# Peptides against a protein of PDB entry 3OGK, part 182

Target 1, 307 residues: chain A of PDB entry 3OGK
Amino acid sequence: ATPDRLSRRFPNLRSLKLKGKPRAAMFNLIPENWGGYVTPWVTEISNNLRQLKSVHFRRMIVSDLDLDRLAKARADDLETLKLDKCSGFTTDGLLSIVTHCRKIKTLLMEESSFSEKDGKWLHELAQHNTSLEVLNFYMTEFAKISPKDLETIARNCRSLVSVKVGDFEILELVGFFKAAANLEEFCGGSLNEDIGMPEKYMNLVFPRKLCRLGLSYMGPNEMPILFPFAAQIRKLDLLYALLETEDHCTLIQKCPNLEVLETRNVIGDRGLEVLAQYCKQLKRLRIERGADEQGMEDEEGLVSQRG

## One batch from the design tools (peptide; made by RFdiffusion4, then SolubleMPNN)

Design b1_p25_6_s2 (from b1_p25_6, 9 letters changed)
Fold by OpenDDE base, seed 1:
Structure b1_p25_6_s2 (fold): chain B 307 residues (1-307), chain A 25 residues (1-25)
Amino acid sequence: as target 1 above (307 residues)
Amino acid sequence: SLQLELRHLDYSLPRLERPPRLDWP
């Protein structure tokens, strides 16, 4: 479909999802003819799609100018923006979005590649937004944003239910977790093992409604942090956990209400057997091949056709 | 019904993979 055909056929369109070719957009390798640029779509949105509230770009090239145009065109009518595996923008584009779209409920930039100029976008969001429900910059590299702004967002946005972040030290998010009273989902952060302080994270207090979780770099020493509420866990993201097969078995046995599991091949056939035995409510299982598993000849960490 | 998703790392394209944990010596 072309942008002009879409607006003519659906002038009252409220939700738009555009998908570029898989992964080519991240490297600016999408030929112009492939529809990988959002520019013509943003132009059409700005001119003809006045009812549009939700925009999802997946694997698209998005410039700061595109984001600025979209922000000004939709303003407080924009409720959802998802930059899913997109590239071509900077934090200036994000700043424009949060400055002009002050009632945005969902802001996602998961796995997007961008140039980071400053942390102003998150600060602006913290100062002016009270509507956020979902904030997701999982698998991104922000070095200039402040965990204090995230805490402010949690305090001001009473409907905040899902937050996925990059590599914040988890201890810097203590204030955030305390403020995020309605948070149901958290992914990301960074758990940094300290041999001299094995209990470094044992006093972490998570939001009471937390049931979807993925802590990055969680090892077997940190895993016990989950045990007090493991029976409440419905979704686990273990893709970036540092758990072996036995650790998976231990954790899975403690999560009888698990509905969604995302993990690596390290779960092994044994982990899958344990999963089948203890997690009777399981609805979705994602298993990804880890790069680290190519070198480990350990037979125990491979999911075979038997699993 | 259980939805099973098996994904293989496509090594042909640089993925935004989370950087390996730098074990500081």
Scores: peptide ipSAE 0.027, ipTM 0.578, DockQ to the pose 0.201
Fold by OpenDDE base, seed 2:
Structure b1_p25_6_s2 (fold): chain B 307 residues (1-307), chain A 25 residues (1-25)
Amino acid sequence: as target 1 above (307 residues)
Amino acid sequence: SLQLELRHLDYSLPRLERPPRLDWP
């Protein structure tokens, strides 16, 4: 479909999702000159889709100009923006979005590639937004944003339920966790082992409603921080955890209400057996192949056809 | 509310893999 045909057929469109991966059969229907750029769509949104509240770009090229145009065109009517695995923009584009779309509820840029100029976009969001429900910049590399702004967002946005971040040191997020009283989901951060301070994370207090979790670089020494609330965990993202097969077994046994597990092959057949035994509410299991396959001589870390 | 999913031209971005922090011994 072309942007112009879309607006003519659906003038009252509220949600638009564009995926930059056409099926082979549809390749001939899209002009080659569009090359995955959102520009023609943003133009159409700005001119003809005045009821659009939700925009999801997946694997698209998005420029700062595109974001600026979108921001100004939709302003406070924009409730959801997802830049899912997108590229071509900088933090200036993000700044434009948060400056003009002050009632945005969902802001996602997961796995997007961008140029980071400064941390102003997160600061602006912290200063002016009270509507945010979902913030997701998981699998991104921000070096210039402040954990304090994230804390401010948590304090001001009472409906904030899901936050996924990059490589913040978890201890820098203590204030955020204290402020995020309604947070149900957290992913990201960075757990850094310190041989001289093995208990440095043991006093970490998580939000009381937290039930979907993925801590990056969580090892067996840090894993016990989850035990006090493991029974309420419904989703675990262990893709970036540093857990062995036995560690998986230990954690899984403590999560009887687990509904979703995402992990690597390191869970092994044994971990899958334990999962089947203890997690009767399991709805979804995702197992990815990790780089650890190259080094582990131990047969226990592989998922076979039996699992 | 009307939700549409449209496929556009293939522009696959490389997945950002977080480097596993190998605990160096």
Scores: peptide ipSAE 0.027, ipTM 0.523, DockQ to the pose 0.051
Fold by OpenDDE base, seed 5:
Structure b1_p25_6_s2 (fold): chain B 307 residues (1-307), chain A 25 residues (1-25)
Amino acid sequence: as target 1 above (307 residues)
Amino acid sequence: SLQLELRHLDYSLPRLERPPRLDWP
């Protein structure tokens, strides 16, 4: 299907998801001559899909011009934008989105590659948005954004329930966590062990409703910060934790209500045994190769065992 | 609300990785 054919058939389309790398089971709906660029689709959205509220681009090339056109065309009607593993844009494109789409509820750019010009997009979002529910720039590299803007977002967006970030020092997010009273999910950050300050993170206070968590670089010394609320944890992302097999066992035993676990091979057979013993509500287990193993580029060896 | 998922040409981006850190000894 071409963009033109889509709009003719579905003029009242509310949600559009485009995948640049389709799974074999998906219908060949897009002509080959359009490549992985979103431009033709953005043009069609702008002209003919006036009820579109949700846009999800996966593994596509997205330019700043595309984002600007989309932003201006949909404005406050755009509720969801997901740039999932996309490339080709800069933070100027993001700025355009948050400037024009002030009622956006979901903004995702997880695993996207972009050129960072400044942190204005996050600042603009902080200054003007009160609708945000999901903010996700997990597995991205931002060096110019401010934790203070994230705190402001948390304060202003009462419905904020899920936030995934890059490598912010966790202590810089104390204000954010205090403000994010309804936060249920947090992933990312950076825990930095300090031999001279073994209790550096022990006073960290998490949002009371937090139940889905993935702290990057969490080691065994930091792991105890989870213990006070481990019983309410439903999802753990340990892919980037610095936990050994025994640490996994320790943590898993404290999470009897765990439903989703994502971790590395380091969990081992022992960890899997403990998981089976203590986590009777487990619904999904994902085990990946650790970052230390130069996994061959191509094999998305994500064995997602849906239990 | 109608949701459509469309297939496009194969375009793979390299997966971003976290900076390597030494696991606890």
Scores: peptide ipSAE 0.026, ipTM 0.504, DockQ to the pose 0.055; fails the geometry check
Fold by OpenDDE base, seed 4:
Structure b1_p25_6_s2 (fold): chain B 307 residues (1-307), chain A 25 residues (1-25)
Amino acid sequence: as target 1 above (307 residues)
Amino acid sequence: SLQLELRHLDYSLPRLERPPRLDWP
């Protein structure tokens, strides 16, 4: 489909999703210029799609100029922007979006590649947005953003229900969790084991409504922090957890209401058996092949045909 | 119905690997 054909056929389009690259191809194996630039689409949005409130770019090249044009064209009418596995922009482009689109409800840049200039975009979002419901920069590397801005967002955005972040130290997010009273989903962060302080995370207080969770680098020593609310957990992302097969079994037994599990092959046949036994509400199971499986000779951590 | 997703079978793009945990000495 061409942008011009789309606008002619659907002048009142409210939601647009574009996929630039084949799903089956590894992102890094495809030339950067492959998959398409969003520029012609942004031009069409700006000129002819005046009711567009939701934009989802997947695996496309997005420049700061594209983001700036989109931001200015849609302004407070833009409710959703998803830069899903996109590349080509910097944090200046993000700054333009949050500066001009002050009523944005969903901002996603999960697995996008960008140049980080500063943390101003998150600060601007914190200072001026009260509408945010979903913030997702999972699997990204931000080194210049402040956890205090995230806390401010939580305080000001009463409808904030889902937040996925990069590698923030979880203890830096204590204020965020206290402020995010309606948060249902959290993914990311970083749990850092401290041999000298084994109870480092034991006093961590999560939002009361939290039911979808994926803590990065969570090991067996940190896992007990979930036990007080494990019964209310509906979704677990254990892809980046540091749990062995037995740890999976322990956690799964504590989550009888689990509906979605995402993990690696380390769950093993044993973990799958435990899952079947204890998680009767399970709707979706995603098992990924981890890099660690190439080295773990432990037969217990492999999903076989039995599992 | 249970939805089972096995990425090693369907050639779906794996998630990017998280950077290794830096053990600060």
Scores: peptide ipSAE 0.030, ipTM 0.579, DockQ to the pose 0.180; fails the geometry check

Design b1_p25_6_s3 (from b1_p25_6, 10 letters changed)
Fold by OpenDDE base, seed 5:
Structure b1_p25_6_s3 (fold): chain B 307 residues (1-307), chain A 25 residues (1-25)
Amino acid sequence: as target 1 above (307 residues)
Amino acid sequence: SLEVYLDHLDDSLPRLERPPRLEWP
């Protein structure tokens, strides 16, 4: 498919999703002439797709210039931008997006690789956006953004329902959680075990509507923070949790309304049995092999064909 | 909405892993 053919056939297109090659090809392995660049598509969007409100680039190369062009072309008409596993841009590109697209509702850059220049993009978003519903920079490495800006976003964006972040210390997000009254989904953060303070996180207050959750580095000592609202959890991402098989069993038993579980092979056949017993509403199960499990000979931490 | 596939490659790759911070017992 070519951009020009697309615009001619669908001049009133409102939503576009472009899928490039798998991530493995994104790390300097893409030929210069490969269709993995969004540039020709952004040009076409800017010129001929004037009703486009939603753009999703998956595994594409995106430059700051591309983002700037897109931002200026669509401005406040752009409601959704998803840079899903993309690369090639910096935070300047993000700044352009949030500066020009002040009514953006969904901003995603999950698993994208970028150069971080500053935290201005999040600050700008915090200062001017009141429309945001979904913010997702899960599995990214931002070191220069402020948790305070995230709190401001939560305060100003009353329709904010889903937030996924990188490695913020969870305690720095206390203000955010208090402000995000309508938040239904949260993923990311960082739980840092302190042997000297085992109850470090026990006073965390989560949004009352929270039902989709994934806390990074959550261990068995931190897991109890979920127990007060475990019955309302519908989606659980345990891929980056530090839970053993028994911990999985304990948590799963407390989540009878679980619909989606994403976890690692450590759940084992035992955990799957418990899941089947207690989670009758389960719709989707994703099990990945963790890198930390490659050396484990423990049979209980393995999912077999039986499970 | 329209989804355009620029190639016919399967997009079934697992998510990136984060390095574990704690050693498993």
Scores: peptide ipSAE 0.050, ipTM 0.609, DockQ to the pose 0.061; fails the geometry check
Fold by OpenDDE base, seed 3:
Structure b1_p25_6_s3 (fold): chain B 307 residues (1-307), chain A 25 residues (1-25)
Amino acid sequence: as target 1 above (307 residues)
Amino acid sequence: SLEVYLDHLDDSLPRLERPPRLEWP
């Protein structure tokens, strides 16, 4: 498929998703630059796809210049930009997007690799956007952005329903959670256990509509913070939680309305049995290997053909 | 909506993992 052929065939295209290099590229199975650049596509969007509102680049090379061109070409008509596992840009490119696309509703850069220059992009977004519904920089390494800007976004964007972040200390997000009255989904953050203060997180107040959740580094001591609203949880991302098999069983039993579970092998066959017993609305189950899994010697923490 | 595949290779591999944290005894 070529950009020019696409625009000729679909001149009124409103949503475009491009999938570039496969996941295997990350494991050095193919050249790093395989999958291509978005540049020719951005050029075509700018020239011929005047109705395009949604752009999703998956595993492609995206430069700041590409982002700048896209931003200026679509401006307030751009509602969705997803840089899904992309690379090649800096926060300057993100700044251009949020500067020119003031009505963007979805901004995603999950698992993208980039050079971080500053936190201006999030600040600019906070200062000017009132349309945002989805913000996702999950599994990224932003260190220069401010939780205060995230709070401002929550306050100003009444339709904000899904936010996924990197390693913010959860306590720094108290103001965000208070402001995000319509938030349904939250993933990321960082829970940091304090032996001297076991109740450190017990007073956290989550948005009332929260039903899709994935707290990073949540251990068994922090898990009880979910219990007050566990019955309304529909999706759990436990990939980066620090829960053992027993902890999984405990939590799953409290989530009878769970529809989606993403977790690691540590759930074990026992956890899967509990899941089957208590979660009758389950629609999707994803089990991955985790680096923090205690040694494969623990039979309870392994998923076998029985599960 | 249009989804364009620029390759024919499988994209179903696991997600990246986050750095593990130390557990307290």
Scores: peptide ipSAE 0.045, ipTM 0.619, DockQ to the pose 0.058; fails the geometry check
Fold by OpenDDE base, seed 1:
Structure b1_p25_6_s3 (fold): chain B 307 residues (1-307), chain A 25 residues (1-25)
Amino acid sequence: as target 1 above (307 residues)
Amino acid sequence: SLEVYLDHLDDSLPRLERPPRLEWP
């Protein structure tokens, strides 16, 4: 498909999703005619797609100039921007988006690669947005953003229901969790084991409606923080948890309403048996193979045809 | 709503690996 053909055929298009080649291909020499650059599409959006409110770029090359053009062209009409596994931009591009699109409801940068210049984009979002429903920079590396801005967003955006973040220390998000009264989904953060303070995280208070969760680096010592509300958990992302097979079994048994599980091969056939036994509402299961599993002590951390 | 595929390659790749947990002194 070409941008010009799209706009001629669908001049009143409200939602557009562009899917490029798999991310692995983006790290190689990509021909200019591949279509991996969003530039020609952004040009067409700016000129001819005046009703577009939702844009999803998946595995595309996106520059700051592209983001700036898109931001100015759509302004407060832009409700959704998903930079899904994209590359080529900096935080300046994000700043442009949040500056010009002050009514954005969904902002996603999950697994995108970018150059971080500062944390101004999140601060600007915190200062001016009250419409945000979904914020997702999961699997990204932000070091210059402030958890205080995230708290401000939670306070000001009463419809905020899903937040996925990078490696914030979870204790720095206490204020965020308190403010995010309607939050249903949280992924990311960083749980850091402290031998001198084994109960470091036991007093964490999560939003009351939280039912979709993925805490990064959660080990068996931290896992009990979920037990008080495990029965209401409907989705678990354990891809980056530090749980062995037995830990999976323990947690799964406490989540009878689980609908979606994402985990690694460490769950093993044993974990799958427990899952089948206790989670009768399961709708989706994702199991990935991790390189770290080769170093795990639990020999049961293998999924076979039995599972 | 429109979804446009710019190629016909399978996008079913695993997620990126997380960095190891950082231990603070």
Scores: peptide ipSAE 0.045, ipTM 0.630, DockQ to the pose 0.056
Fold by OpenDDE base, seed 4:
Structure b1_p25_6_s3 (fold): chain B 307 residues (1-307), chain A 25 residues (1-25)
Amino acid sequence: as target 1 above (307 residues)
Amino acid sequence: SLEVYLDHLDDSLPRLERPPRLEWP
């Protein structure tokens, strides 16, 4: 498929998803040259696809110029932008998007690699957007953005239902969680063990409608913070939790309405048995083999061919 | 809605690993 053929064939296209070739990266490394360039596609979008409101680039190379052109061409008509596992842009490109697309509802940059210049893009989004429903920069590394801007977004965007973030300290998101009254999904953050204050997270209050959750670095000491609402959890992302086999069993047993589970091989056959026993609504299961398979002292932390 | 594939390869790859948890003394 070529961009010119696309516009001729589908002049009234509203949603476009471009998928580049898969990347061979496993450890927070996204090669810059593995995706195709979006430039020719953005040119075609800008010139000929006037009804396009949703753009999804997956594993593509995206420059700031590409983002700027897209932003100016679609402006407030752009409702969805997903930079999924993309690379080649900086936060200046993101700033252009949020500056010109002030009614954007979905902004995703999950697993994208970029150069971070500042936190202005999130601040601009916080200052001017009231339409946001989904914000996702999961598995990204931002060091210059403010959790206060995230709180402001939650306060101003009443339709905000899904937020996935990088490594914010969870305690810095207390204000965000309080403001995000309609939030149903949260992933990311950072739970940090503190020997001097083992219960530092126990008073954390989550949004009342929260049912899809993935807390990064959640260990067995933090896991109890989920117990008060475990029965309403429908999706768990445990890929980056620090739970052993028995911890999985404990948590799964408390989530009878679980529909989606994503976890590592550490769940083991034992955890899968518990899952089958207690989670009758399960629709999707993802198990990844991670580094835990190589270093686990727990012999049960393996999923066999039986599992 | 249109999905355009620029490659025929399956995109069902594992997610990237997260860095290890840092302990605070």
Scores: peptide ipSAE 0.047, ipTM 0.621, DockQ to the pose 0.056; fails the geometry check

